# Peptides against a protein of PDB entry 4N78, part 25

Target 1, 186 residues: chain A of PDB entry 4N78
Amino acid sequence: HFQVICRLLGYQGIAVVMEELLKVVKSLLQGTILQYVKTLMEVMPKICRLPRHEYGSPGILEFFHHQLKDIVEYAELKTVCFQNLREVGNAILFCLLIEQSLSLEEVCDLLHAAPFQNILPRVHVKEGERLDAKMKRLESKYAPLHLVPLIERLGTPQQIAIAREGDLLTKERLCCGLSMFEVILT
Target 2, 155 residues: chain B of PDB entry 4N78
Amino acid sequence: MAELQMLLEEEIPGGRRALFDSYTNLERVADYCENNYIQSADKQRALEETKAYTTQSLASVAYLINTLANNVLQMLDIQASQLRRMESSINHISQTVDIHKEKVARREIGILTTNKNTSRTHKIIAPANLERPVRYIRKPIDYTILDDIGHGVKW

## One batch from the design tools (peptide; aimed at target 1 L169 E172, target 2 R106)

Design b2_p14_7 (made by RFdiffusion4)
Pose (drawn by RFdiffusion4):
Structure b2_p14_7 (pose): chain A 186 residues (1-186), chain B 155 residues (1-155), chain P 14 residues (1-14)
Amino acid sequence: as target 1 above (186 residues)
Amino acid sequence: as target 2 above (155 residues)
Amino acid sequence: SKSLELLEEIADDL
């Protein structure tokens, strides 16, 4: 699903959705969640020690049940507090997962562009062979596929300018050195 | 474009009227051969001149049509090439717009991004100078090696 | 437009 969502939305669609999800998280954190956090903070026990081991686990469980009884009995703890938090969590997970799908989408695109952009994988080296001497030979094999230099050789200035722009857009992808989840959290 | 304007404004309309002139001039020539036959004292001579005019009329109509047909074809060939150049230009405009829309979309998501500081190194990196193997040499106990440390006491 | 008109007129004359 995320893979399809990335393809259909593109960069502009994903960006707007992320910007809108930030507005939703902001609305919830500064809204209903904040209201209920302030309310439950008062219902909270002003102080609560952690009992020594001596009291034993059963008596510690009884102590925490008594100290947190008002939280445990709060009627809207699930239907509201947990629900709102779940929505915020899902919004964060969407941003993370959608970025991962975009990364996979971008790396596949780059793999298909590599033959037309003079990008060769490492070649096997037998005895008496130097990669330096061999990689350059392989580059000659795929020389007819190097798009930008071919158009600069036979193309019109208009075709050349358009080729340079398109070549730049094809090689520059977010997965090359950029990320979003960090900015989302910040 | 100059050849097209010449075809559209003069040669085709002109060659076309020259055809119309043939329409009116041939009906005169048909009457003349009938009149020249009637006035003629020599019916065989007047028939050989009618034949001459018939053959000439045929050669003329075929020439006028051929000339006009070549012009119409040249016109269509030129117009076909115009569409070919125009499509090429429209395609470049389209590619340019696509590049622009993409730049705008990338600019929009670029706001939500930062550098991912990732690097690549080796599993093990040996030091520039390996530790020299130090030979063992016996030396006596010396109770004076600390005399220079702090407030020493020499003996 | 002029090309079509010329072709119609040529067809009438023929």

Design b2_p14_7_s1 (made by RFdiffusion4, then SolubleMPNN; from b2_p14_7, 6 letters changed)
Fold by OpenDDE base, seed 4:
Structure b2_p14_7_s1 (fold): chain B 186 residues (1-186), chain C 155 residues (1-155), chain A 14 residues (1-14)
Amino acid sequence: as target 1 above (186 residues)
Amino acid sequence: as target 2 above (155 residues)
Amino acid sequence: SKLEELLKEIEEVL
């Protein structure tokens, strides 16, 4: 599904969706979540010392439950905060999955474009075969597919310009050095 | 442009009119030949004259048809060439627009991206020798970095 | 037209 979404939206659509999601996340974080966090901090016990281990695990739990009673009660009453956090989490996951899907699409595009851009696949050399000979064979096989040189030879100046720009755009992909998800996390 | 206009407005219509007029003229020639044959005391001579007129008429019509056909073909060739040029222009514009849209889209999404923290590639301590002009050896974009990402896609 | 010339020739013969 995410792959289909990436294909459908393209870079522009993905950018728009991501920007809107970031706005939503920012709004949630700076608005409702921040308010709840501030309120929770106000009700947080100023001094919460570790109880003596002699009280045992149940006693310690009861102690913390008592100390945090107001927070727990507030959190239960204000489930909106948890819902908003879930929404933020979902948005983050969505962004991650979109980026992953986009990266896969970009990789596919790069792989498909490789024969046309003088990018040769790594060749496994069988025992007894010279790597150089295989590489030469591959070069010879794919040489006619080199798009930019082909168009430079046969095309009009306008076509050449378009081909060069297209080639550049094909080579310059986000997956090669850019991360969107890291920006979302900052 | 001028040639096409001349073909469309003058030569082809003129040729069509000439061909139409030839029909009327052929009828007159036929009538003449018939009357000449009936009135002539020398039927053999009249027949030979008729043959001569028939041959000449056929040659004339053939010429008119050939001229008209060639003009039509020429017109079609010019139009086809114009259409091809227009198509090429439209394609160029379309591609230019698409490239522009793609660039805009990439700028937009690019704002949402940061550089991947590539692990410390060991500083290839370039030996202290003189900065040979880094021949922009187009480091083949080692898409092998992408090989690790692609392994999950069962092609 | 050649046909008109032919017609003229015919008319001249007539």
Scores: peptide ipSAE 0.019, ipTM 0.641, DockQ to the pose 0.039
OpenDDE base, seeds 1, 2, 3, 5: peptide ipSAE 0.019, 0.017, 0.017, 0.018; ipTM 0.630, 0.642, 0.635, 0.639; seed 1 fails the geometry check

Design b2_p14_7_s2 (made by RFdiffusion4, then SolubleMPNN; from b2_p14_7, 7 letters changed)
Fold by OpenDDE base, seed 5:
Structure b2_p14_7_s2 (fold): chain B 186 residues (1-186), chain C 155 residues (1-155), chain A 14 residues (1-14)
Amino acid sequence: as target 1 above (186 residues)
Amino acid sequence: as target 2 above (155 residues)
Amino acid sequence: SRLQQLLEEIQEVL
């Protein structure tokens, strides 16, 4: 599903969706969540000491349950605050999955373009074969597919310009060194 | 443009008219030959003359048809060339627009990106005891694992 | 007649 979304939206559509999600997340964090956090801070016990280890795990749990009783009983926390946090979480997850899906699509594009851009994969060399000889054969095999040099030789100036720009746009992908998710986390 | 216009307005219509006129002339020649053959005491000579006229008439008509056909073909070639040029122009414009749109889109999404922190791989200080590099035996990637992924025809 | 044949041939070519 995310792959389809990436294909349908393209870079522009993804950018718009991501921007809107960031706005939503920001509004949730700075608005409702912040207000609930402030309220929670007000009801938070001023002094919360670690219970003695002698009480064991159940006793420690009961202690914290008692200390946080007012927070746990706060009905709006479950219904509103946690819902907002889930929304934020979903938004973050969505962004992550979109970025991952986009990266996959970009890698596929790069792989498809590689033969036309003189980008050759490392060939597995069988024992006794020279890597150089195989690479030369591969280069020779794909040499006619080199699009930019071909167009530079046979094309009009306009076609050459378009081919160069297209080649550049094909090579420059987000997956090569850019992250959206890191921006979302800041 | 001038050549195409001449073909469309002058050469092809003119050729069609010439062909039509030739039909009328051929009828006259045929009538003449028939009458000449009937009236002539020397039927052999009349027949030879008829053959000569027939050959000449056929050659003339063939020439007219060939000329007309060549003009039509030339017209079509010119039109095809014009269409190809137009198509090329449209394609160039389309590609330019697409590239521009892509550049804009790249800028927009670029604002939402940051450089991946290539964590400088801390030089793993190899511990002094070089344990013998376990020869990584590349197990051949069993691609059969992918056989169940996709609508591949199970043979 | 031979003449009619020639005329028919001409008509077929035309």
Scores: peptide ipSAE 0.019, ipTM 0.677, DockQ to the pose 0.029
OpenDDE base, seeds 1, 2, 3, 4: peptide ipSAE 0.013, 0.013, 0.014, 0.015; ipTM 0.678, 0.679, 0.671, 0.682

Design b2_p14_7_s3 (made by RFdiffusion4, then SolubleMPNN; from b2_p14_7, 7 letters changed)
Fold by OpenDDE base, seed 3:
Structure b2_p14_7_s3 (fold): chain B 186 residues (1-186), chain C 155 residues (1-155), chain A 14 residues (1-14)
Amino acid sequence: as target 1 above (186 residues)
Amino acid sequence: as target 2 above (155 residues)
Amino acid sequence: SRLEELLAEIEKVL
């Protein structure tokens, strides 16, 4: 599903969606969640000392339950806060999955473009064959497929310009060194 | 442009009219030949004359058809060439627009990105032997580094 | 055959 979304939206669509999600997350964090956190901090006991171990595990639990009773009761009423946190979590997860899916798509595009851009795969050399000889053979085999040089030789100046620009755009991908998710966490 | 216009407005219509006129003339010739054969005391001579007129008429029609056909073919070739040029222009514009849109899109998404902390890959110690400047084979971007990102499509 | 002859003559005139 995320791959389909990435294909459908493209870079521009993904950017727009992510920006809007960031706005939503920011709004949730700075608005409702912040208010709930402030309220929770106000009701939190100022001094919560560890009870004496002599009370045993049940007594300690009861002590903490009593100390946090107001918070627990308040939290039970705060379904809205948990929902907002869930929404934030979903948004973050969505962004992560979109980035991963986009990266996969970009890699696939790069792989498909590779033969046309003089990018040769690493060839497994069988025992006894020279790697250099195999690579040279592959290079010679794929040489006619190099699009930019071909168009430079046969095309119009306008076609050459477009081909070069297209080649550059094909090579330059986010997956090569950019991360969106890190920005989202910031 | 002038040639195409001449073909469309003058030569082809003119050729069609000529064929139509030829048809009318052929009918007259046929009537003449028929009457001549009936009225002539020397039927053999009349027949030979009819053959001659028939051959001439057929040759004339064939010439007119051939000329018209060639003009039509020429017209079509010119039109095809014009269409190809127009197609080329449209394709160029379309590609330019698409590239521009892609660039804009990439800039927009780029704002939402940061550089991956790639650990300083150890300086590939260039082996000391400066092998002859191997033609700057643009080192293909090794995309294998991306193989570990996501469920690598095992091709 | 006569038609071929006629065609040949037409070709000569064309």
Scores: peptide ipSAE 0.014, ipTM 0.648, DockQ to the pose 0.030
OpenDDE base, seeds 1, 2, 4, 5: peptide ipSAE 0.013, 0.013, 0.013, 0.013; ipTM 0.646, 0.657, 0.657, 0.655

Design b2_p14_7_s4 (made by RFdiffusion4, then SolubleMPNN; from b2_p14_7, 5 letters changed)
Fold by OpenDDE base, seed 5:
Structure b2_p14_7_s4 (fold): chain B 186 residues (1-186), chain C 155 residues (1-155), chain A 14 residues (1-14)
Amino acid sequence: as target 1 above (186 residues)
Amino acid sequence: as target 2 above (155 residues)
Amino acid sequence: SKLEELLEEIEKVL
């Protein structure tokens, strides 16, 4: 589904969706969530020390449950605050999955374009074969597919310009060194 | 343009008219040959004359048809060439627009991106003192001992 | 046969 979304939206559509999601997240964080957090901070115990280790994990859990009983039982926390946090989480997850899907699509595009851009894959060398000879054979095999040099030789100046720009756009992808998710986390 | 116009307005219509006129002439020639053969005492001579006229007439018609056909083909080739040029121009514009749109889109999404940081592998430092697991003794937990540690909010 | 000869002559003229 995310792959289909990426294909449908393209870079522009993804950018718009991401921007809107960021706005929603910001609104949730600075609005309702912040208000609940402030309220919770006001009702939090002033002094909460770690219980003695002698009580063990169950005892410690029970202690904190008791100390936070009123907070845990706060109905609006579960119905509103946690729902908003879930929405934020879903938005973040959505962004992550979109970026991952986009990266996969970009990698596929790069792989498909590689033969036309003089990008040769790593070749498995069998025993007794020279790597250099195999690479030379591959280069010779794919040489006619090199689009930009071909167009530079046979095309009009306008076609050459378009081919170069297209080649550049094909080579430059987000997956090569850029991350949207890191920006979302900041 | 001038050549195409000449073909469309003059050469092809002219060729069609010539071919139509030739039909009328051929009918006259046929009638002549038939009458000549019937009236001639020397049927062999009349036949040879008919053959000569037939050959000439067929050759002339073939020439007219060939000329007309070539003119039509030439017209179509010129038109096809014009269409190809137009198509090429449209494709060029389309590609230019697509590249531009892509550049704009990339700028927009680029604002939402940062460089990937290669996270250095942080060495997990093992905590020095592994606290010995305290045996859980099922004793009733006296929570009153913890009353001094946590002041609950008196609602 | 005479027709074939005529056709051949026509082809030569063409």
Scores: peptide ipSAE 0.017, ipTM 0.646, DockQ to the pose 0.029
OpenDDE base, seeds 1, 2, 3, 4: peptide ipSAE 0.016, 0.016, 0.016, 0.015; ipTM 0.635, 0.637, 0.638, 0.636; seed 1 fails the geometry check

Design b2_p14_8 (made by RFdiffusion4)
Pose (drawn by RFdiffusion4):
Structure b2_p14_8 (pose): chain A 186 residues (1-186), chain B 155 residues (1-155), chain P 14 residues (1-14)
Amino acid sequence: as target 1 above (186 residues)
Amino acid sequence: as target 2 above (155 residues)
Amino acid sequence: VHLSTFEEGREERE
């Protein structure tokens, strides 16, 4: 699903959705969640020590039950507090997962562009062979496929300018050195 | 464009009227051969001149049509090339617009991004100078090696 | 790695 969502939205669609999800998270954190956090903070026990081991685990469970009774009995703890938090969590997971799908989408695009952009994989080296001497030979084999230099050789200035822009857009992808989840959290 | 204007404004309309002139002039020439036969004293001579005019009328109508047909074809060939050049120009404009729309989309998502500081190194990196193997040499105990440390006492 | 097509968007954010 995320794979399809990335393809259909594109960069502009994904960007707006992320910007809108930030507004939703902001609305919830500074809204209903904040209201309930302030309310439950008062219902909270002002102080709560961690009992020594001596008291034993069953006596510690009893102590935490009494000290947190008002939290355990709070009627809207699930239907509201947990629900709102779940929505914020899902919004964060969407941003993370959608970026991962985009990364996969960008890397595949780059793999198909590599033959037309003079990008060769490492070649096997037998005895008496140097990669330096061989990679250059392989580059000659795929020389007719190098798009930008061919158009600069036979193309019109208009075709050349358009080729340079398209080649730039093709080789520059977010997965080359950029990320978003960090900015989302910040 | 100049050849097209010449075809559309003069050579086609002109060659076209020259065809209409043939329409009117041939009906005169048909009457003249009938009159020249009637006045003619020599019916065989007047027939041979009618034949001459018939053959000439045929050669003329075929020439006028051929000339006009070549002009119409040249016009269509030129217009076909115009559409060929125009489509090429429209395609470049389209590519340019696509490049722009993409730049706008990437600018929009670029706001939500930062550098991912990732690097690549080796599993093991040996030091520039490996530790020299130090030979063992016996030396006596010396109770004076600390005399210069702090407030020593010499003996 | 510098990416020019995304650079303007980062500058706007900064």

Design b2_p14_8_s1 (made by RFdiffusion4, then SolubleMPNN; from b2_p14_8, 6 letters changed)
Fold by OpenDDE base, seed 1:
Structure b2_p14_8_s1 (fold): chain B 186 residues (1-186), chain C 155 residues (1-155), chain A 14 residues (1-14)
Amino acid sequence: as target 1 above (186 residues)
Amino acid sequence: as target 2 above (155 residues)
Amino acid sequence: MYLPVFKEGIEERE
């Protein structure tokens, strides 16, 4: 699903969605969640001492239950606050999954473009074979597929310009060095 | 452009007119040949003359048709070439627009990105000595060890 | 890796 979304939205669509999600998250955090946190802080016992271990786990639990009774009984915490937190969480997860899906798509694009851009995979060299010789052979084999040089040789100036721009756009992908998710986490 | 215009406005219409005139002329020639044959005392001569006129007329018509046809073909070729050029131009514009849109989109999403901190994954040098899997002896977590760390009310 | 296509103009807005 996320892959399809990425394909449909493209960079622009993803950007818009991400921006809106960030706004939503910000709104939730600064609004409702903050208010609940403040309220919780107000009702939080100022001094909560650990009960003696002698009371055992049940006694300790009961102690804390008593101390936190007001918090536990705060019904809105479970319904509204947790829901908002879920929404934030979902938004974060959505962003993560979108980025991952986008990265996969970009990698695929890069891989598909590689033969046309003089990007050759490292060939597995059997013992005794010179890597350089194999690479040279590969380079020679794929040389006719190099699009930009081909167009530079045969194309019009306009075509050359477009080819270069296209090549640049093909090579430069977010997955190469940029992260959206890290921005979301900050 | 001048050549196409000449073909469309002058050569082809002119050729069509010439062909029409030739048709009219053929009728006249036919009438003449018929009358000449009827009136001539020397039928053989009249026949030869008719053959000559017929051959000439047919040759002329054939020439006109061929010329007209060639002009039409040339016109079509020029038009086809123009269309191809137009297509190329449109494609160029389209590609330019697409590239531009892509750049805009990339800038937009770029605002939402930060450089990946390539944390130098410290090569976790696997310690050469595979520490023998110490049998996880589930020692009961003695929680009493934590008893001294908490501000527990020491009675 | 610096990706100028994505980062172009961003420095000006910060």
Scores: peptide ipSAE 0.255, ipTM 0.811, DockQ to the pose 0.605
OpenDDE base, seeds 2, 3, 4, 5: peptide ipSAE 0.223, 0.213, 0.230, 0.215; ipTM 0.811, 0.808, 0.810, 0.812

Design b2_p14_8_s2 (made by RFdiffusion4, then SolubleMPNN; from b2_p14_8, 6 letters changed)
Fold by OpenDDE base, seed 1:
Parts: C-alpha cells; sequence; structure tokens
Structure b2_p14_8_s2 (fold): chain B 186 residues (1-186), chain C 155 residues (1-155), chain A 14 residues (1-14)
C-alpha cells in the first residue's frame, strides 16, 4: 500500500502529505495532549512516598490506587487523550513507512537506471585478478547503453541539456543521504 | 515555408488547372484528328499525323501528371517534416516542464529532509577480555530467609 | 553524495 502511495504521490505529493501530517501532529501535541498533560500534572500527588513493603503487594496497590484515584477516574484520559496519542503515533508510523517505501522505490529506480548511467555492480569475484577482466567485460557490454554519452554524440544541444539534467535527477535520490524521518523526530 | 506555400497556392493548383486544360485540348485534338482523317485524301498521312498528335498529347498529359504528383509528394514530405519538428518541439517543452516540476518537487520534499547522521558505527571494540560467561549459577533463592520476616501463621 | 536539488530545499528551511 505504501509503495503504491509513494508512486502515486511522487515527491511533491509526499511532501504535501508529510507537511500536513506534521501540522496535525503539532496541533495534537500543543493542543489536546498538552492540556491533558497539564491537567494530569495538577492532579498528580505532589508527594507520593512508597508505602512500607510490610503492606504487601495488595496494600501497596491499594495505596497507589488511592493516591491516583483522581487520575484513574479521569475518563477522558482513556478516551480522548489516548486516542490523540494514538493518532500521533500513527502519524509517525505513517511517515516512517512512507519514507521506507520511498527509499525502496528510489533504490529500484537507481538500479534500473544503473546500466544506462555507467554504474556497474561490483562483481564479487573469488580471485582478484579476474575482477578487472570481468569489470572490463561488463563495461564493454554496457557501453552502448550509456545514454548521456550517446546523446552527447548524436543529439542536439537541447537534447544534451535535457539528458544531463535527467541523468542528474535520476542519480540524485533521497535515499543516498537524506532522511525525512529524522526531521519528523525533531 | 515559402516552398510549401508555393506548392499549395501556385504549383499544385496550377498543375490541376493545366491538367484540366489538357483534357479539353485532348478533346479538341481528337475532334481534329477525326475530321482530318475523314477529309484527308491521304489516309495514311492523316493516320500518321493522328498518331503523332496522340503521342504528343499523351506525353504532355503524362508530364503534367508526373509534375503534379511530384509536387504533391514534395508537399506531403514538407508537411511531414514540419509535423516531426513540431512533435520534437512539443516533446522538448514537455520534458523541460517535467524536469522543472521535478526540481520543484524535490526542493519541496528537501525542506523536510536532513542529512542522515551516519552514526559512525563505533566499532564495538569487543572488549579484549572476553568476559568469561559468568555462569549464572542460579543460586536457588533460599526462600527460607524470608521465613523469619513473615508473620507466618504458626500452625 | 551531494544532492544539490534536495539540498536547496534544506537551505531554504534554514
Amino acid sequence: as target 1 above (186 residues)
Amino acid sequence: as target 2 above (155 residues)
Amino acid sequence: MHLPVFEEGIEKRK
């Protein structure tokens, strides 16, 4: 699902969605959640000492239930506050999953473009001397597929410019060094 | 452009008119040849003249048709070339727009990104001292130590 | 890897 979303939205659509989600999260955090936290802080016992162990687990539990009675009885905490927290969590997870899906899509694009961009996979050859020969063979094999050099040789100046820009855009992907999720977490 | 215009406005219409005129002339020539053959005392000569006129007329028509056909073909070739050029131009514009849109989109999403902190995987330097797996000797929790603290119901 | 197009966006944020 997220892969499809990424494909459909593209960079622009993802950016818009992410921005809106961030706004929503900010609104939830600064609004309802903050208010509930403040309320909880107000009703929180200022001094809550650990009862003596002599009361046993049931007695200790009862003690804390008594001390936190106002919090436990705050029905809106379970409904509204937790729901908002869940929404925030879902938004964060959504962002994470979108980024992951986008990264996968970008990697796929890079892999598909690689033969056309003179990006050769590192061939694991057991014996070092055969690596160069294999690489040369691969280079020779894929040389006709190098799009930019081909266009530079045969194309018009305008085509060359477009090809170069396209090549650049193809090579430059977020997954190469950028993270959206890290921004979301700050 | 000038060549195409000349073909469309002058050469092709002119050629069509010439063919039409030629048709009319052929009819006149035919009538002439028929009358000449009927009136001529030397029918052999009249026949030869008719053959000559017929050959000339056919040659002229053939020439006109060929000329017109070539002009039409040239016109079509020019138009085809123009269409190809237009297509190329449209494609170029489209690609330029797409690239621009992509750049804009990338800038927009870029605002929401930061450099990945390549956490230098601190080589967890395995502490040289392989801490001998402290065999967690599960000392049986001697619960008897708790026997003295609990107000055990003295059975 | 330098990502100039994306980095332009990052710079704009700053």
Scores: peptide ipSAE 0.330, ipTM 0.812, DockQ to the pose 0.732
OpenDDE base, seeds 2, 3, 4, 5: peptide ipSAE 0.330, 0.322, 0.326, 0.330; ipTM 0.810, 0.808, 0.805, 0.811

Design b2_p14_8_s3 (made by RFdiffusion4, then SolubleMPNN; from b2_p14_8, 6 letters changed)
Fold by OpenDDE base, seed 1:
Structure b2_p14_8_s3 (fold): chain B 186 residues (1-186), chain C 155 residues (1-155), chain A 14 residues (1-14)
Amino acid sequence: as target 1 above (186 residues)
Amino acid sequence: as target 2 above (155 residues)
Amino acid sequence: MRLPVFEEGMKERE
């Protein structure tokens, strides 16, 4: 699902969605959640001493239940506050999953473009001396697929410019060094 | 452009007119040849003249048709070339727009990104001393130690 | 790898 969303929205659509989600999260945090937290802080007992262990676990539990009675009885916590927290959580998770999906798509794009961009996979060859020969062979094999050099040789100046820009855009992907999720956590 | 215009406005219409005129002329020539043959005392000569006129007329028509055909073909080639150029131009514009849109999109999403802190994975220097797996000797939890803390109902 | 197109956006935030 997230892959499809990423494909449909593209960078622009994802950016818009992320921005809106951030706004929503901010609104929830600064609004309703903050208000509930403040209210909870007000009703929180100022001094809560640990009861004597002699009362046993049930007695201690009863003690805390009594001390926190006002909080426990605050029905709006379960309904509104927790719901808002869930929404925030869902938004964060959504952002994470979108980023992951986008990263996967980008990696796939990079992999697909690699033969055309003179990006050769490192061939794991068991014996070191044969690596160079294999790499040369691979290079030779894929040399005709190098699009930019081909266009530079055969294309018009405009085509060359477009090809170079396209090549650059193809190579430059978020997954190469950027994270959206880190910004969201910030 | 001038060549195409000349073909469309002058050469092809002119060729068509010439061909039409040639048709009319052929009819006149035919009538002439027929009458000449009928009136001539020397039928052989008249026939030879008719053959000559016929050959000339056919050659003329063939020439006109060929010229017209070539002009039409040339016109079509020019038009095809123009269409290809237009297509190329449209494609170029389209690609330019797409690239621009992509750049804009990337800038927009870039606002929401930060550099991945490559946490230098501190090489977990495996401590040289492989601490011998301390065999977790499950010491049986002596629950009797807790016997003194609980208000055990002295049975 | 430097991502100049994205970095332009990053600079705008800052």
Scores: peptide ipSAE 0.347, ipTM 0.814, DockQ to the pose 0.736
OpenDDE base, seeds 2, 3, 4, 5: peptide ipSAE 0.338, 0.330, 0.342, 0.346; ipTM 0.814, 0.813, 0.811, 0.816

Design b2_p14_8_s4 (made by RFdiffusion4, then SolubleMPNN; from b2_p14_8, 5 letters changed)
Fold by OpenDDE base, seed 5:
Structure b2_p14_8_s4 (fold): chain B 186 residues (1-186), chain C 155 residues (1-155), chain A 14 residues (1-14)
Amino acid sequence: as target 1 above (186 residues)
Amino acid sequence: as target 2 above (155 residues)
Amino acid sequence: VYLPLFEEGIEERK
């Protein structure tokens, strides 16, 4: 599903969606969640000491339940605050999954474009084979596929310009060194 | 453009008119031949004249049709060439626009990105005893095992 | 890795 979304939206659509999600998250964090946190801080016990170990685990739990009774009984915490936190979480997960899916698509594009861009895979040399000879064979094999040089030779100036721009757009991908998710977390 | 205009406005309409006029002329010739045959004392001569006129008329019509046909074909070729050029121009414009849109999109999404921080790999303290590096024989990695994972490209 | 097309956006954010 996320792959399809990435394909459908492209960079433009993904950017728009992520920007809107960030706005929503920011709004939730700075608005509703912040208000709830402030309210919770107001109802927090001023002094909460660790009960004696002699009370055992049940007694200690009961103690903390008593100390936090007002917080636990805050109905809006369960209904509104947790829901907002879920929304934030979902937004973050959505961004993560979109980025992952986008990265996969970009890697695939890079791999598919590689033969056309004079990018050869690392060749494994078998015993007895010369690396240079194998590389030369590969270069010779893929030389006719080099798109930009081919168009530069046979194409019109306009076609050459488009080919160069296309080559640049193909080579530059987010997966090469950029992260959106890190921005979302800040 | 001038050639196409001439074909459309002058040559083809002119050819059509000429062909139409030939009909009238042929009718006149036919009437003449008929009357000539009836009135002529020498029927053989009249027949020969009729044959000559018929041949000439047929040749004339054939010429007119051929000329008109060639002009129409030429017109179509010019128009086809113009359409191809127009298509090419539109395609170039479209591609240019798409490239521009993509660049804009990349700038926009770039706003939402940061450089990946390479996690500081913990300094692996190499053990003091440098065991002689065993010559690593690179075995080709079979990636076919990954073919069943995801919707990726099957190599 | 330098990605000029995206980095323009990064710089704009700063």
Scores: peptide ipSAE 0.362, ipTM 0.810, DockQ to the pose 0.717
OpenDDE base, seeds 1, 2, 3, 4: peptide ipSAE 0.362, 0.355, 0.350, 0.357; ipTM 0.805, 0.803, 0.806, 0.806

